Peptides against a protein of PDB entry 6FRK. Designs and how they scored, part 74

Target 1, 411 residues: chain A of PDB entry 6FRK
Amino acid sequence: NEEVLNAMLKEVCTALLEADVNIKLVKQLRENVKSAIDLEEMASGLNKRKMIQHAVFKELVKLVDPGVKAWTPTKGKQNVIMFVGLQGSGKTTTCSKLAYYYQRKGWKTCLICADTFRAGAFDQLKQNATKARIPFYGSYTEMDPVIIASEGVEKFKNENFEIIIVDTSGRHKQEDSLFEEMLQVANAIQPDNIVYVMDASIGQACEAQAKAFKDKVDVASVIVTKLDGHAKGGGALSAVAATKSPIIFIGTGEHIDDFEPFKTQPFISKLLGMGDIEGLIDKVNELKLDDNEALIEKLKHGQFTLRDMYEQFQNIMKMGPFSQILGMIPGFGTDFMSKGNEQESMARLKKLMTIMDSMNDQELDSTDGAKVFSKQPGRIQRVARGSGVSTRDVQELLTQYTKFAQMVKKM

## One batch from the design tools (peptide; aimed at target 1 L326 F332 T334)

Design b2_p24_1_s4 (made by RFdiffusion4, then SolubleMPNN; from b2_p24_1, 14 letters changed)
Fold by OpenDDE base, seed 3:
Structure b2_p24_1_s4 (fold): chain B 411 residues (1-411), chain A 24 residues (1-24)
Amino acid sequence: as target 1 above (411 residues)
Amino acid sequence: SIDNRIEQFQHILESIKKLEELKK
């Protein structure tokens, strides 16, 4: 029994190392799992594999829980959130994502660019902020980040902003001058929360990087970025262990909406390749799919129309990038949707929807939409002309619809 | 491939169906 346990734990440890989990944490997890598994209970005919998986899952959940409650902004107060992290961590993009998140939740939010080191930092922030209609502050002439941060915080405090996000300089390396600048900014603005932004793609370097930041600045929160890439997120465990700070959000792509609150159970499930059923539930619930009782009933009866497909494409677009949705489905490995495929996939969905926008109600609401078009080929030409596409593109849509409708009939 | 997207969409629909059954 102990040999079997050790063999299974070796496979789990290998998989965790391949998921960028730090070797020290993997070793500790192995010992904790061994200590948590009663070998006598394993002898009683319980599925040893399920017991080990459950024990591993529980220990991973503990590794992402620092035992510290996450900071949350107070409504009606001025909350100053300072961002720290290396260049290329996605820090500036994450500032914009967080600002947009709070803005969509009805918070009066703003952005400050205190990155004077990187040429074009302010232009990048300004561009992102303007697109999202988020108020911003920065300077093209002031070179002291302390002055910019202080002036910006004071300005937005006086204007009664509730969420004041300060982006700081990032450097390529852990340089003492970066940490000194961060300390000076932090001392000047007295932030309510310091957020460390970490790139998940740095793998085994996550621990050392996170520790270096925590040793210099009072990091209270972590945001993990680039979880849409090859990074399986194991570096997040290292960040929590090193900073003793909770992960508050994750960045899951390049779009401003590719940002979600961190949830422990879904994250560990995804890390283990089990999918994020809970995150899918939450996104489905956020879409108010409760209004889709009629759709679920139609699907139960094997009925699926072009309109039903259109509504599902709208739902998918509202849920965000296909990769996020697919990465939430158990058995859909993250590897299938390369970054280039998401925008292209969304563009393809929009194209399909534009074709369907040129269809009439008889075509959209037919339980056999493909047969309606096959009986009257002139409909294909009308829809093609109306949507500005080829007749081939319409035929491809109808072929896809037919495949979906056949699948729904088998459900 | 379009076929992979179809399978993906089917899994989403199955997941949604299962979730609605869990809410009842």
Scores: peptide ipSAE 0.007, ipTM 0.294, DockQ to the pose 0.148
OpenDDE base, seeds 1, 2, 4, 5: peptide ipSAE 0.007, 0.000, 0.000, 0.000; ipTM 0.296, 0.273, 0.271, 0.251; seeds 1, 5 fail the geometry check

Design b2_p24_2 (made by RFdiffusion4)
Pose (drawn by RFdiffusion4):
Structure b2_p24_2 (pose): chain A 374 residues (1-38, 47-273, 303-411), chain P 24 residues (1-24)
Amino acid sequence: NEEVLNAMLKEVCTALLEADVNIKLVKQLRENVKSAIDNKRKMIQHAVFKELVKLVDPGVKAWTPTKGKQNVIMFVGLQGSGKTTTCSKLAYYYQRKGWKTCLICADTFRAGAFDQLKQNATKARIPFYGSYTEMDPVIIASEGVEKFKNENFEIIIVDTSGRHKQEDSLFEEMLQVANAIQPDNIVYVMDASIGQACEAQAKAFKDKVDVASVIVTKLDGHAKGGGALSAVAATKSPIIFIGTGEHIDDFEPFKTQPFISKLLGQFTLRDMYEQFQNIMKMGPFSQILGMIPGFGTDFMSKGNEQESMARLKKLMTIMDSMNDQELDSTDGAKVFSKQPGRIQRVARGSGVSTRDVQELLTQYTKFAQMVKKM
Amino acid sequence: EEEEEVEEELKEMHELLEEVAELL
């Protein structure tokens, strides 16, 4: 049985290593689902599913904008990850939700970058800012957020150039652009086909600049996006959106369950009964109930107080014979009145008859009356 | 005051037992 756990466990470790999941997290997840584990494919895959939900959970809720206030969003990520494409996908998303959205092109390096964001904004009917001539992105971002602030826009999305960590020049310039415009949220856009080099770059981005949200693009293809577990752990940020194509409307919010599945592959007879059950539990205590001075009108009249401390076990064989629908019903007496066929099965395996209940049903009706009167 | 409240609760439970004895 120790060999059936390991053959089926190394088959999921290969399923995650093929899904570009970091080898550090696969080896760690393997011994986490091994230590926490101490119709067969369901008792195993359910334990694997709960262990994955434990990893995709960063514990941090997403940054959401406020209507009627200026929200500046700054995009960061590697070269070619889809920043300019997801810039228009997001401005189009909020603009359709009713936000005064605008775009700013703070890329002064990449050829045809302003022309790219201009044509994406021209198509989606979204205001845009940038320059062919201005070579300082700190100047383009500052003079753009200033312009769209004096025009009272609510979503101001600043696009930046692609950068990698070994370029300290572009990492300083990214920190200065973030310090000039002071963004409310910084989004780390990552390609879904990224391999093992993801945790190092995503971590260096978190160190130089405050990353609060992560977007995973190019998920409409074969890439399952396992590199996102290493960006969530590195940036401490949740995934808010995914990209699912080249168009502007190929964009939707991140849901954890489908991504992990792809990455993996009035008084009733019942109340009359419980009140009785507590009066029998407090039943050997009936002599305490006759204590009160001037209240002892009677005690154990006709000896019938002894069987009121004996009928509740026999009535419990009826509850033992009851399932969760009859037991958890608001009116435990209405489930059997409509279907007196349930009065025969309760009588069979519990040894009580269907006759005994007629006297109980009269005793029940009188009890049900005096509680609605209570 | 606390003793009167406990006496009232016990009276109510005793009356319920008399009513159960009469019903049986």

Design b2_p24_2_s1 (made by RFdiffusion4, then SolubleMPNN; from b2_p24_2, 11 letters changed)
Fold by OpenDDE base, seed 3:
Structure b2_p24_2_s1 (fold): chain B 411 residues (1-411), chain A 24 residues (1-24)
Amino acid sequence: as target 1 above (411 residues)
Amino acid sequence: ELAEELEELLKKLKDLLEKISELL
């Protein structure tokens, strides 16, 4: 019995190490699971595998709970949130995602760019903020991040903003100059919350990185980024252990809405490859897939219009990165769609939808849309002019539509 | 029951999106 337990624990430990869980945490978890398993209760014919899985799950839940209540903003107050983290962690993108999250919740939210080190940091923040209609502050001429942060916080406090997010400089490595700059900014603006942004894909480096930030600044919250399909997220456990700070949000992709409040149970389920059934149900309900019954009936009759294709592209775009949804399904491997193909696919879909926005109802609702355009080539030229694309781009869309309509007829 | 319906819906959605991705 002890040999079988040790073999099963070895498999679980291997899977956790392959999920980028820190080797010290995996060892501690193994000892805690061994101590939590009564070998006498295992003799009573209980499903040993289910007991071990439950014990592992319970110990992982404890590893993501630092025993500290997460900071939450106070409504009607001025809440200053300072972001810290390395370059490439997704910090700047995460500032925009958090701002957009609070804005959608009816908070008066703004962004400050205090990253003076990275060329184009302010342009990137400005571009993201403008797209989301979020007020922003920064400078092209001021090089002191303390001045920019202080002026921006003062400005937005005077304008009665409720959520004031400050993005700081990142570095490629832990540098003393970065930590001094972060401490000077923190001392000047007196943030209500300091958020450490961590890339989940850095694996075993998560502990050392998270500790280095916590040892220099009072990190009170963690955001884990790049928890899209490919990142197993085991580094998040290392960040919680090192910072003793709760994970408050996760970044799940590159879109501004690929951002969600951290839930312990779904996260551990996903880490173990059990999927996120709750997040999947929530996402499916948000999609109103019940409106697809009418489409499924049309598809059963072999009818597929350009409008039906447009509605499918809208549904795909509402779904966001499909790899995330697949990664919520139990037994779907994380590797199903390469990250680079999703953005290009979304840009292609958006271009195709823009072409279809210039079509009329007769063209959109025709069961033989390609033939409508083939019979009257002047329609292609009208649509091309209306959408600002070439006649070739419209012909490519019609060729794709024809391929889809042929596939639907074979279904 | 709801989990099985969801798995079936997701399988259909997957198969549709795979077909879409192959055509894009």
Scores: peptide ipSAE 0.009, ipTM 0.356, DockQ to the pose 0.198
OpenDDE base, seeds 1, 2, 4, 5: peptide ipSAE 0.008, 0.008, 0.007, 0.008; ipTM 0.353, 0.354, 0.330, 0.352

Design b2_p24_2_s2 (made by RFdiffusion4, then SolubleMPNN; from b2_p24_2, 11 letters changed)
Fold by OpenDDE base, seed 4:
Structure b2_p24_2_s2 (fold): chain B 411 residues (1-411), chain A 24 residues (1-24)
Amino acid sequence: as target 1 above (411 residues)
Amino acid sequence: DELKKLEEELKRLRELLLELSELL
């Protein structure tokens, strides 16, 4: 029993290390899991794998809880939020995402660009803010980030903004000059919250980076970015451990709405490759897929039309990037679709929908759409001409539909 | 019980989406 436990713990430890979890945290977790598992209960024929998974899950949940309540903005007050982090961490993009999140919640939100070091930082922020209709401040001529931050904060305080987000300069490496600049900005604007933005893709460097920021500035919140890529998010555990600060949000993609409040359970489930069942439920509910009962009922009856397939493609497109959907499915890691394949898959899906837009109601609503087209080949030529595609593309779509309809009949 | 039904329905939807992804 102890040998089996040690073998399974070795596999879990390997998977956590491959998920960029810090070696020290993995060692500590291993000892905590061993101490939490009663070997006598394991002898009673309980599923040893489930017990170990549950013990690992419970200990990972503790690692993402710093024991500190997350800062939340106060309604009707002026809340100054300062962002800190390295260049390339997604800090500037995350400022815009957070601003957009609060704006959609009915907060009077604004952005300040205090990044004077990077050429085009203000233009990038201005472009993002303008697209989202978020008020912004910055300078093309002022080089002191303290002056820009102070003037911007004062301006937006006088205009009764509730959420004032300050983006600061990043550096390519940890430099003392960066930390001095951040401290000067923080002292000048007196932020209500300091948010450390961390790129999940930096792997084992997350601990050292997060610690260096915490040792210099009063980091109170963490945001983890690039959880849409190959990064399994193990670095987030290192950031929480080093900063003793809660993760408040995660960045899940490149879009301004690819930004979610941090949820412990879904995050740990995703980290373990168990998927995000809760987040998928929430997304499915947000999509108002109330009409899914009718679809599920049709699927239970083994009925599947070209219209039902079209509606599913619309639902997939509304759910956003397919990699995010797959990353929410248990057993499908974020690695299943490279970013390049995702855009191609979305373009392909849109092409299939464009073909179906050229179909008539009789073709779309037929319980055997492929047979309708096979009986009257002139329909294929009509649809091909209407959608600007080859007859082969229409035949490929019908072949795909036939495969799905056969699967649904077996369900 | 409703949550379990929804989980099973989501699992079926996931299987369909997976099969969709293999065809895309």
Scores: peptide ipSAE 0.013, ipTM 0.325, DockQ to the pose 0.134
OpenDDE base, seeds 1, 2, 3, 5: peptide ipSAE 0.010, 0.000, 0.000, 0.008; ipTM 0.334, 0.275, 0.301, 0.322; seed 1 fails the geometry check

Design b2_p24_2_s3 (made by RFdiffusion4, then SolubleMPNN; from b2_p24_2, 10 letters changed)
Fold by OpenDDE base, seed 1:
Structure b2_p24_2_s3 (fold): chain B 411 residues (1-411), chain A 24 residues (1-24)
Amino acid sequence: as target 1 above (411 residues)
Amino acid sequence: EEEEKLKEELKKLYNLLLEISELL
């Protein structure tokens, strides 16, 4: 019995180490799991594997829970959120993602660039903010981040903004001066929340970096970035352990929409390779795939139109990164999407949809759309001109559609 | 049973979306 327990715990510990979980945390988890498992209950013929998995899951949930309630903004108040983190952590991008998240939820949101150290920081923030239609503040001439942050916060407070996000300079190897600057900014603007942005890809370095920030600045929240299909979530546990602060959001890709509230259960389930069936169901329900029954019925009847393909492309785009969706299904490894830049695939989908926007209802609703175009080649030229693409691009779309329609007819 | 049906339908939809993604 003890040998079987030790073997199973060794496999779990190996998987957690492979997921970039800090070796100290893995060791602590192993001892906690051993202490929580009653060896007498394991003798009673209970599914030892399920019991160990449940004990591991419970201890991982405790490692993600700092025992501190996450800060939440107050509606109708001015909430100042200061961002801190390393350069290259995705901090500036995450500021824009958080602002966009709250804007989509009907909050009056704004962005302040108090990064005077990095050349083009303000231009990057301005570009992201402008694309998302988020009000922004910064300076090209002021070099004191305290002045910029103070003026920007005052301005947006006077304009009754509810969410005021302040981006700061990212830490380099010049450790002390940048922490002093962050402290001066924090003292000047009196933030309601200080968010540490951490890159998950730094693996075992997460603990030391998160601790270095917490020791200098009163970090109250963590955001973990680069949790795309290849990023191992183990660094997040290290950040919580070091900062004693909750993870509030995760960044799951490069798009502004690749940002979600942190959910403990789905995250741990994913970290253990169990998938996220609950998050999958939630995403499917959020998509209002109410038309899925009608689509599934059409597919069962071997009917597939260009409109049905367009609607599926819309659904894929609404679902967000396909790697995230696949990573929610148990047994679909993240490696399945490894060959394509997901952004390039989304850009291709958007191009295909733009071609379809130049099609008429007769072309879109035909059960054999490719045959409609083959019978009247002038339609291809019309669609190509309407969408600003080559006739070859339209023919490639029709070739793809024909492959799908043939596949659906074989189902 | 409804959850298993939903899983099976989702799995079919995902297989179709995978096949779509492989063709893209």
Scores: peptide ipSAE 0.012, ipTM 0.383, DockQ to the pose 0.161
OpenDDE base, seeds 2, 3, 4, 5: peptide ipSAE 0.011, 0.013, 0.017, 0.012; ipTM 0.386, 0.403, 0.399, 0.384; seeds 3, 4 fail the geometry check

Design b2_p24_2_s4 (made by RFdiffusion4, then SolubleMPNN; from b2_p24_2, 13 letters changed)
Fold by OpenDDE base, seed 1:
Structure b2_p24_2_s4 (fold): chain B 411 residues (1-411), chain A 24 residues (1-24)
Amino acid sequence: as target 1 above (411 residues)
Amino acid sequence: DELEELKKKLEELRNLLLEISELL
């Protein structure tokens, strides 16, 4: 029994290390799991794998809980939120995402660019803010970030803004001058919350970076960025451990909407390759894909048309990157996302849709679309010519459709 | 009941997406 436990824990520890979980946290987790598992209860015929998985899940949930309640803005008050982080962490993009999130929730939100170091920082923030219709402040001439931050905060306080987000200068290195500038800005504006933005793709470096910020600046919240499929999210555990601060949001892509409140259970489930069924439910509900009752009913009757396939491809495209959708499905772990070139999969879907756009209603609405094309080969040539593809590409689409329609008929 | 039905519809959609992913 102990040998089996040790073997299974070794596999879990390997998977967590491959997920960028810090080696010290993995060791601690292994010890905690060993202490939590009664070997006598394992002998009683319970599924040993499920017990270990549950114990691992429970200990990972504790690792993302700093035991500190996350700061939340107060409605009808002025809430100053200062952002800190390295250059390339996604800090500036995350400021815009957070501003947009609160604006969509009916908060009077604004952005301040106090990044005087990076050329074009204000233009980039202005561009993002203007696209999202978020009020912004900054200067082209003022070089002191303290002056810009103070003036911007005062302006937006006087205009009764509820959420005042201050973006600061990032640096390539953890330089003392950056931390001094951040302290001067923080002292001048007296932020209600300081948010550290961390790039999850830096892997094992997350702990050291998060610690360096926490040791210099009173970080109260963490936002983890670049959780779009390449980052396995284990760095988030390191950020919590180092900062002793809660993760409040995650960035899941480049779009302004690729931003969500941090949920512990879905995050740990995804980290373990269990998927995020709740997040998939939430996304499907947000997309009003429930209007596909007619499609689900057709599928239950073993009916599947080329139009039904086209509508499914449209739904996939509306849900966002295919890798993100797959990564929400239990059993499609992070390794499935790493194998899919998202852009290539989306380009393939768009190519297939372009072929179907050259089909007529008789071809699209046939319950045996492949047979319509097989009876009249001239249709393949017409569709190929209309979509600018080879006759082989059209035949390949029809072969895929036929496989799918046969699967639906077996359901 | 609505959540279980939604979970079932989602599992059907999941299987559909899985099958589409194997075809891509």
Scores: peptide ipSAE 0.018, ipTM 0.390, DockQ to the pose 0.138
OpenDDE base, seeds 2, 3, 4, 5: peptide ipSAE 0.015, 0.010, 0.016, 0.015; ipTM 0.367, 0.373, 0.373, 0.361

Design b2_p24_3 (made by RFdiffusion4)
Pose (drawn by RFdiffusion4):
Structure b2_p24_3 (pose): chain A 374 residues (1-38, 47-273, 303-411), chain P 24 residues (1-24)
Amino acid sequence: NEEVLNAMLKEVCTALLEADVNIKLVKQLRENVKSAIDNKRKMIQHAVFKELVKLVDPGVKAWTPTKGKQNVIMFVGLQGSGKTTTCSKLAYYYQRKGWKTCLICADTFRAGAFDQLKQNATKARIPFYGSYTEMDPVIIASEGVEKFKNENFEIIIVDTSGRHKQEDSLFEEMLQVANAIQPDNIVYVMDASIGQACEAQAKAFKDKVDVASVIVTKLDGHAKGGGALSAVAATKSPIIFIGTGEHIDDFEPFKTQPFISKLLGQFTLRDMYEQFQNIMKMGPFSQILGMIPGFGTDFMSKGNEQESMARLKKLMTIMDSMNDQELDSTDGAKVFSKQPGRIQRVARGSGVSTRDVQELLTQYTKFAQMVKKM
Amino acid sequence: AHEEASEALEEMAEAHQEVSEVLE
């Protein structure tokens, strides 16, 4: 049985290593689902599913904008990850939700970058800012957020150039662009086909600049996006959106369950009964109930007080014979009145007859009356 | 505190008398 756990466990470790999941997290997840584990494919895959939900959970809720206030969003990520594409996908998303959204092109390096964001904004009917001539992104971002602030826009999305960590020149310039415009949220856009080099770059981005949200693009293809577990752990940020194509409407919010599945592959007879059950539990205590001075009108009249401390176990064989629908019903007496066929099965395996209930149903009706009167 | 315990026991004894009457 120890060999059936390991053959089926190394087959999921290969399923995650093929899904570009970091080898550090696969080796760690393997001994996490091995330590926490101490119709067969369900008792195993349910334990694997709950261990994955533990990993995709960063514990941090997403940053959401406020209507009627200026929200500056700054995009960061590697070269070619889809920042300019996801810039128009997000401005189009909120603009359709009713936000005064605008775009700013703070890329002064990549050829045809302003022309790219201009044509994506021209098509989606979204205001845009940038420059062919300005070579300082700190100047383009500052003079753009200033312009769209004096025009009272609510979503101001600043696009930046691609950068990698070994370039300290571009990492300083990213920190200065973030310090000039002071963004409310910084989004780390990552390609879904990224391999093992993802945790190092995503971590260096978190160190130089405050990353609060992560977007995973190019998920409409074969890439399952296992590199996102290493960006969530590195940036401490949840995934808010995913990209699912080249167009502006190929964009939707991140849902954890489908991504993990792809990455993996009035008084009633019942109340009359419980009140009784507590009066029998408090039944050997009936002599305490006759204590009160001047209140002892009677005590154990006709000896029937002894069987009121004996009927509740026989009535419990009826509850033992009841399932969760009759037991958890608001009116435990209405489930059997409509279907007196349930009065025969309660009588079979519990040894009580269907006759005994007629005297109980009269006793029930009287009890049900005096509580609605209560 | 003692009067309140007597009153709570009066209420439980009344409920018990009503149960005896119903069983009769």

Design b2_p24_3_s1 (made by RFdiffusion4, then SolubleMPNN; from b2_p24_3, 16 letters changed)
Fold by OpenDDE base, seed 5:
Formats: structure tokens, C-alpha cells, sequence
Structure b2_p24_3_s1 (fold): chain B 411 residues (1-411), chain A 24 residues (1-24)
């Protein structure tokens, strides 16, 4: 029994290390699981594998819980949220995602760019904020981040904003000058919450980075980014352990909607490769994909139009990277689609949708869209010109549609 | 109810997988 336990724990420990879980945490987990499993209860015929998995799951849940309640903004007050993190962590993108999240929840939200170090930081924030229709502040001329942050916070307080998000300078290295700048900004604006943004893909380096920030700045919340594709999220456990701060949100892609509240149980389930059925159900319900009953009925009748394909592409784009959706389903490994293929696939989808945006209702609603285009080749040329693509690109789309429509007719 | 919803999700997944295979 002890040999079987040790073999199974070795397998789990290997999988956790491959998921970028810190080696110290894996060792502690192994000891805690061994202490929690009664070997006598394992003899009573319970599926030893399920018992070990359950014990591992419980210990991982404890590792994600810092024992500290997450900060929440107060409605009708001015809540100042300061972002900190390394350059390339996704900090600036995450500021926009969080602002958009609160705006969609009916909060009066704004963004401040206090990154004076990176050329084009303000332009990037402005571009993201403008796309999301979020008010923003920054300067092209002021080089002191303390002045920009203070002026921006004062302005938006006077305008009765409820959520005031301040993006700070990220550095490539943990430099003392960066931490001093962050402290000066924090002292000037007196944030209600300091959010550390961490890239999940840095694996074993997550602990050291998170600790360095916590030792210098009063980090109260963590956001983990790049949980798309190959990042199994084991670094998130290291961030919680080092910062003693809760993960409040996760970034699950590049889109502004690829952002969700952190849920402990689904995250651990996904980390163990058990899937996240609950999160999948929630995400499907949020997307109102139940309105696909009409589509499922059409599919059962072998009817599929270019409009139906367009609507499905919209649904895929709303759901975010399809690999993430697949990774929420038990038995589909996160490795099914490479990270590089997702961005390329989304770019292909957007291109296909842009081609279809140049089609008319007669073309989109035809039960045989390919035949409509084959009968009148001038339609292909019109659509190609309207969408700025080649006639070959339109023909490739129609070929793909035809292949799919034929498959649906055989269902 | 949860089993029926899961089965609908599997059908939707299969549809999207077939759509993606055409995009590859």
C-alpha cells in the first residue's frame, strides 16, 4: 500500500512540476498528502487513485487560499487601484481588461497611464481605452510618474469616478529604482488596492518575482496573465505563497474579454487535468449559447448558411481561444492547440468574418451559398474588393463553407 | 439538468471542432 501511494504521488508530483508548480510547494504537498491519507482507509476497497486525487486537490486548494479576504471596491466611493509588475507581464493590457470588467458591471471606471519609461506606453493604453470607451489620462510631455498619477487621480476623483486604475512603469529587471518609483507613486496617490500582475508562463521564476514585489510594495491582490495555451498555471500557486495575497482575476488571452474572476476549484481542477465543467457551463451561460438550440435544430435538418457560419465564428471569438474551452473539457489536454496556432486561428477567423461582412443578405442566407457565387462569379469579385482580399481568399472561404455544409447534410 | 446541459455543450464542442478543422 505504501509503495502504491509513493508511486502515485510521484506521478502527481511529476505532473505538478510539468505544470510549473514550484518544487518546494510540490515537496510540501507530497508530505501533507501523505499525512492526510489514512493508509487503513485505503485498505477498505475505496479507489486508491480517487482518494489520492481528492487529497491532492484539497491540498492544492489550501495553497491557493492565502487566508486573506480579497479587497473589493465600494460602490459610490472613489476606489484607486494601482497596478505593479514587470514589463511583459501583461500589466497594461490587464489594466484595460479590469477597467472594462468594472465598466460592464456598471461602475464609472477610468484609466491613468503613469508609465513614463516605455516609449508608446500612453499610446498603447489610449488605444485600448478608446476601443473599450473607457476614459483615460496620461501625458506625452510629463516624465514624472508621480505627477501624472497624482494629477490623474485628482481629476477623476473630482469627476466622481468610482474605479480609478493607475498603470505604472514596468521594468525588465527587478531594479531598486523601479521599487522606489512605485513607492513614490503609492505614497502620492494612496491606493485602496495594489495589484501585482504576474505572467504564468515564467514558471519557477514566479516565486522570486512575486516575493521581490511583496517585500517592497504592499501587494494586496494578484492577477495572473497568459493562462492561455501551454501555461498550466502552476506559477499562480507560487505567487499566492510569496505575496500572501489572493488571486482576484485571471487573463485567459489577448482579447479585452479574455478576463475572468478567479475561482479556486475550477483552477485546481484544470491544473490537475480534470477539466472545468462548471466554468464551461458558466461561460456558455454567460454567452447565451443556449440560443444555439435554433442552430442545433438547423444542423439536425442539414441546413447551414454562411450567416450561420458567421454567427458561429462570432461565438468562437466571444468564447476566446478555443484551446481554453477545450482545456475546460475533461480528457482534452491543454496541448491540443499550440499557443501560436490560436492567435493565427483568431486572425484567420477575423479575416473570414471580414470577407463575410462584404456579403449581402441573399448570399449569407442562401442554403447553398457556394452555388450562388458559382452562378454569378461577379459576386466573388465584389466581395473581394469590399473586404480588401483576393478573389482566391473568397474562393477558399466558399470551399471551406461548402465542405462544412456537406458535412452538416450528412449529419 | 446538468447532464443535459453537458450533452448540449459536447454537441456544441463537436460543432466547433469541426469548424476549426476546416480553418486549419
Amino acid sequence: as target 1 above (411 residues)
Amino acid sequence: EEEEELEKLKELRNLYLELLKILE
Scores: peptide ipSAE 0.077, ipTM 0.614, DockQ to the pose 0.153
OpenDDE base, seeds 1, 2, 3, 4: peptide ipSAE 0.024, 0.021, 0.024, 0.024; ipTM 0.534, 0.506, 0.515, 0.500

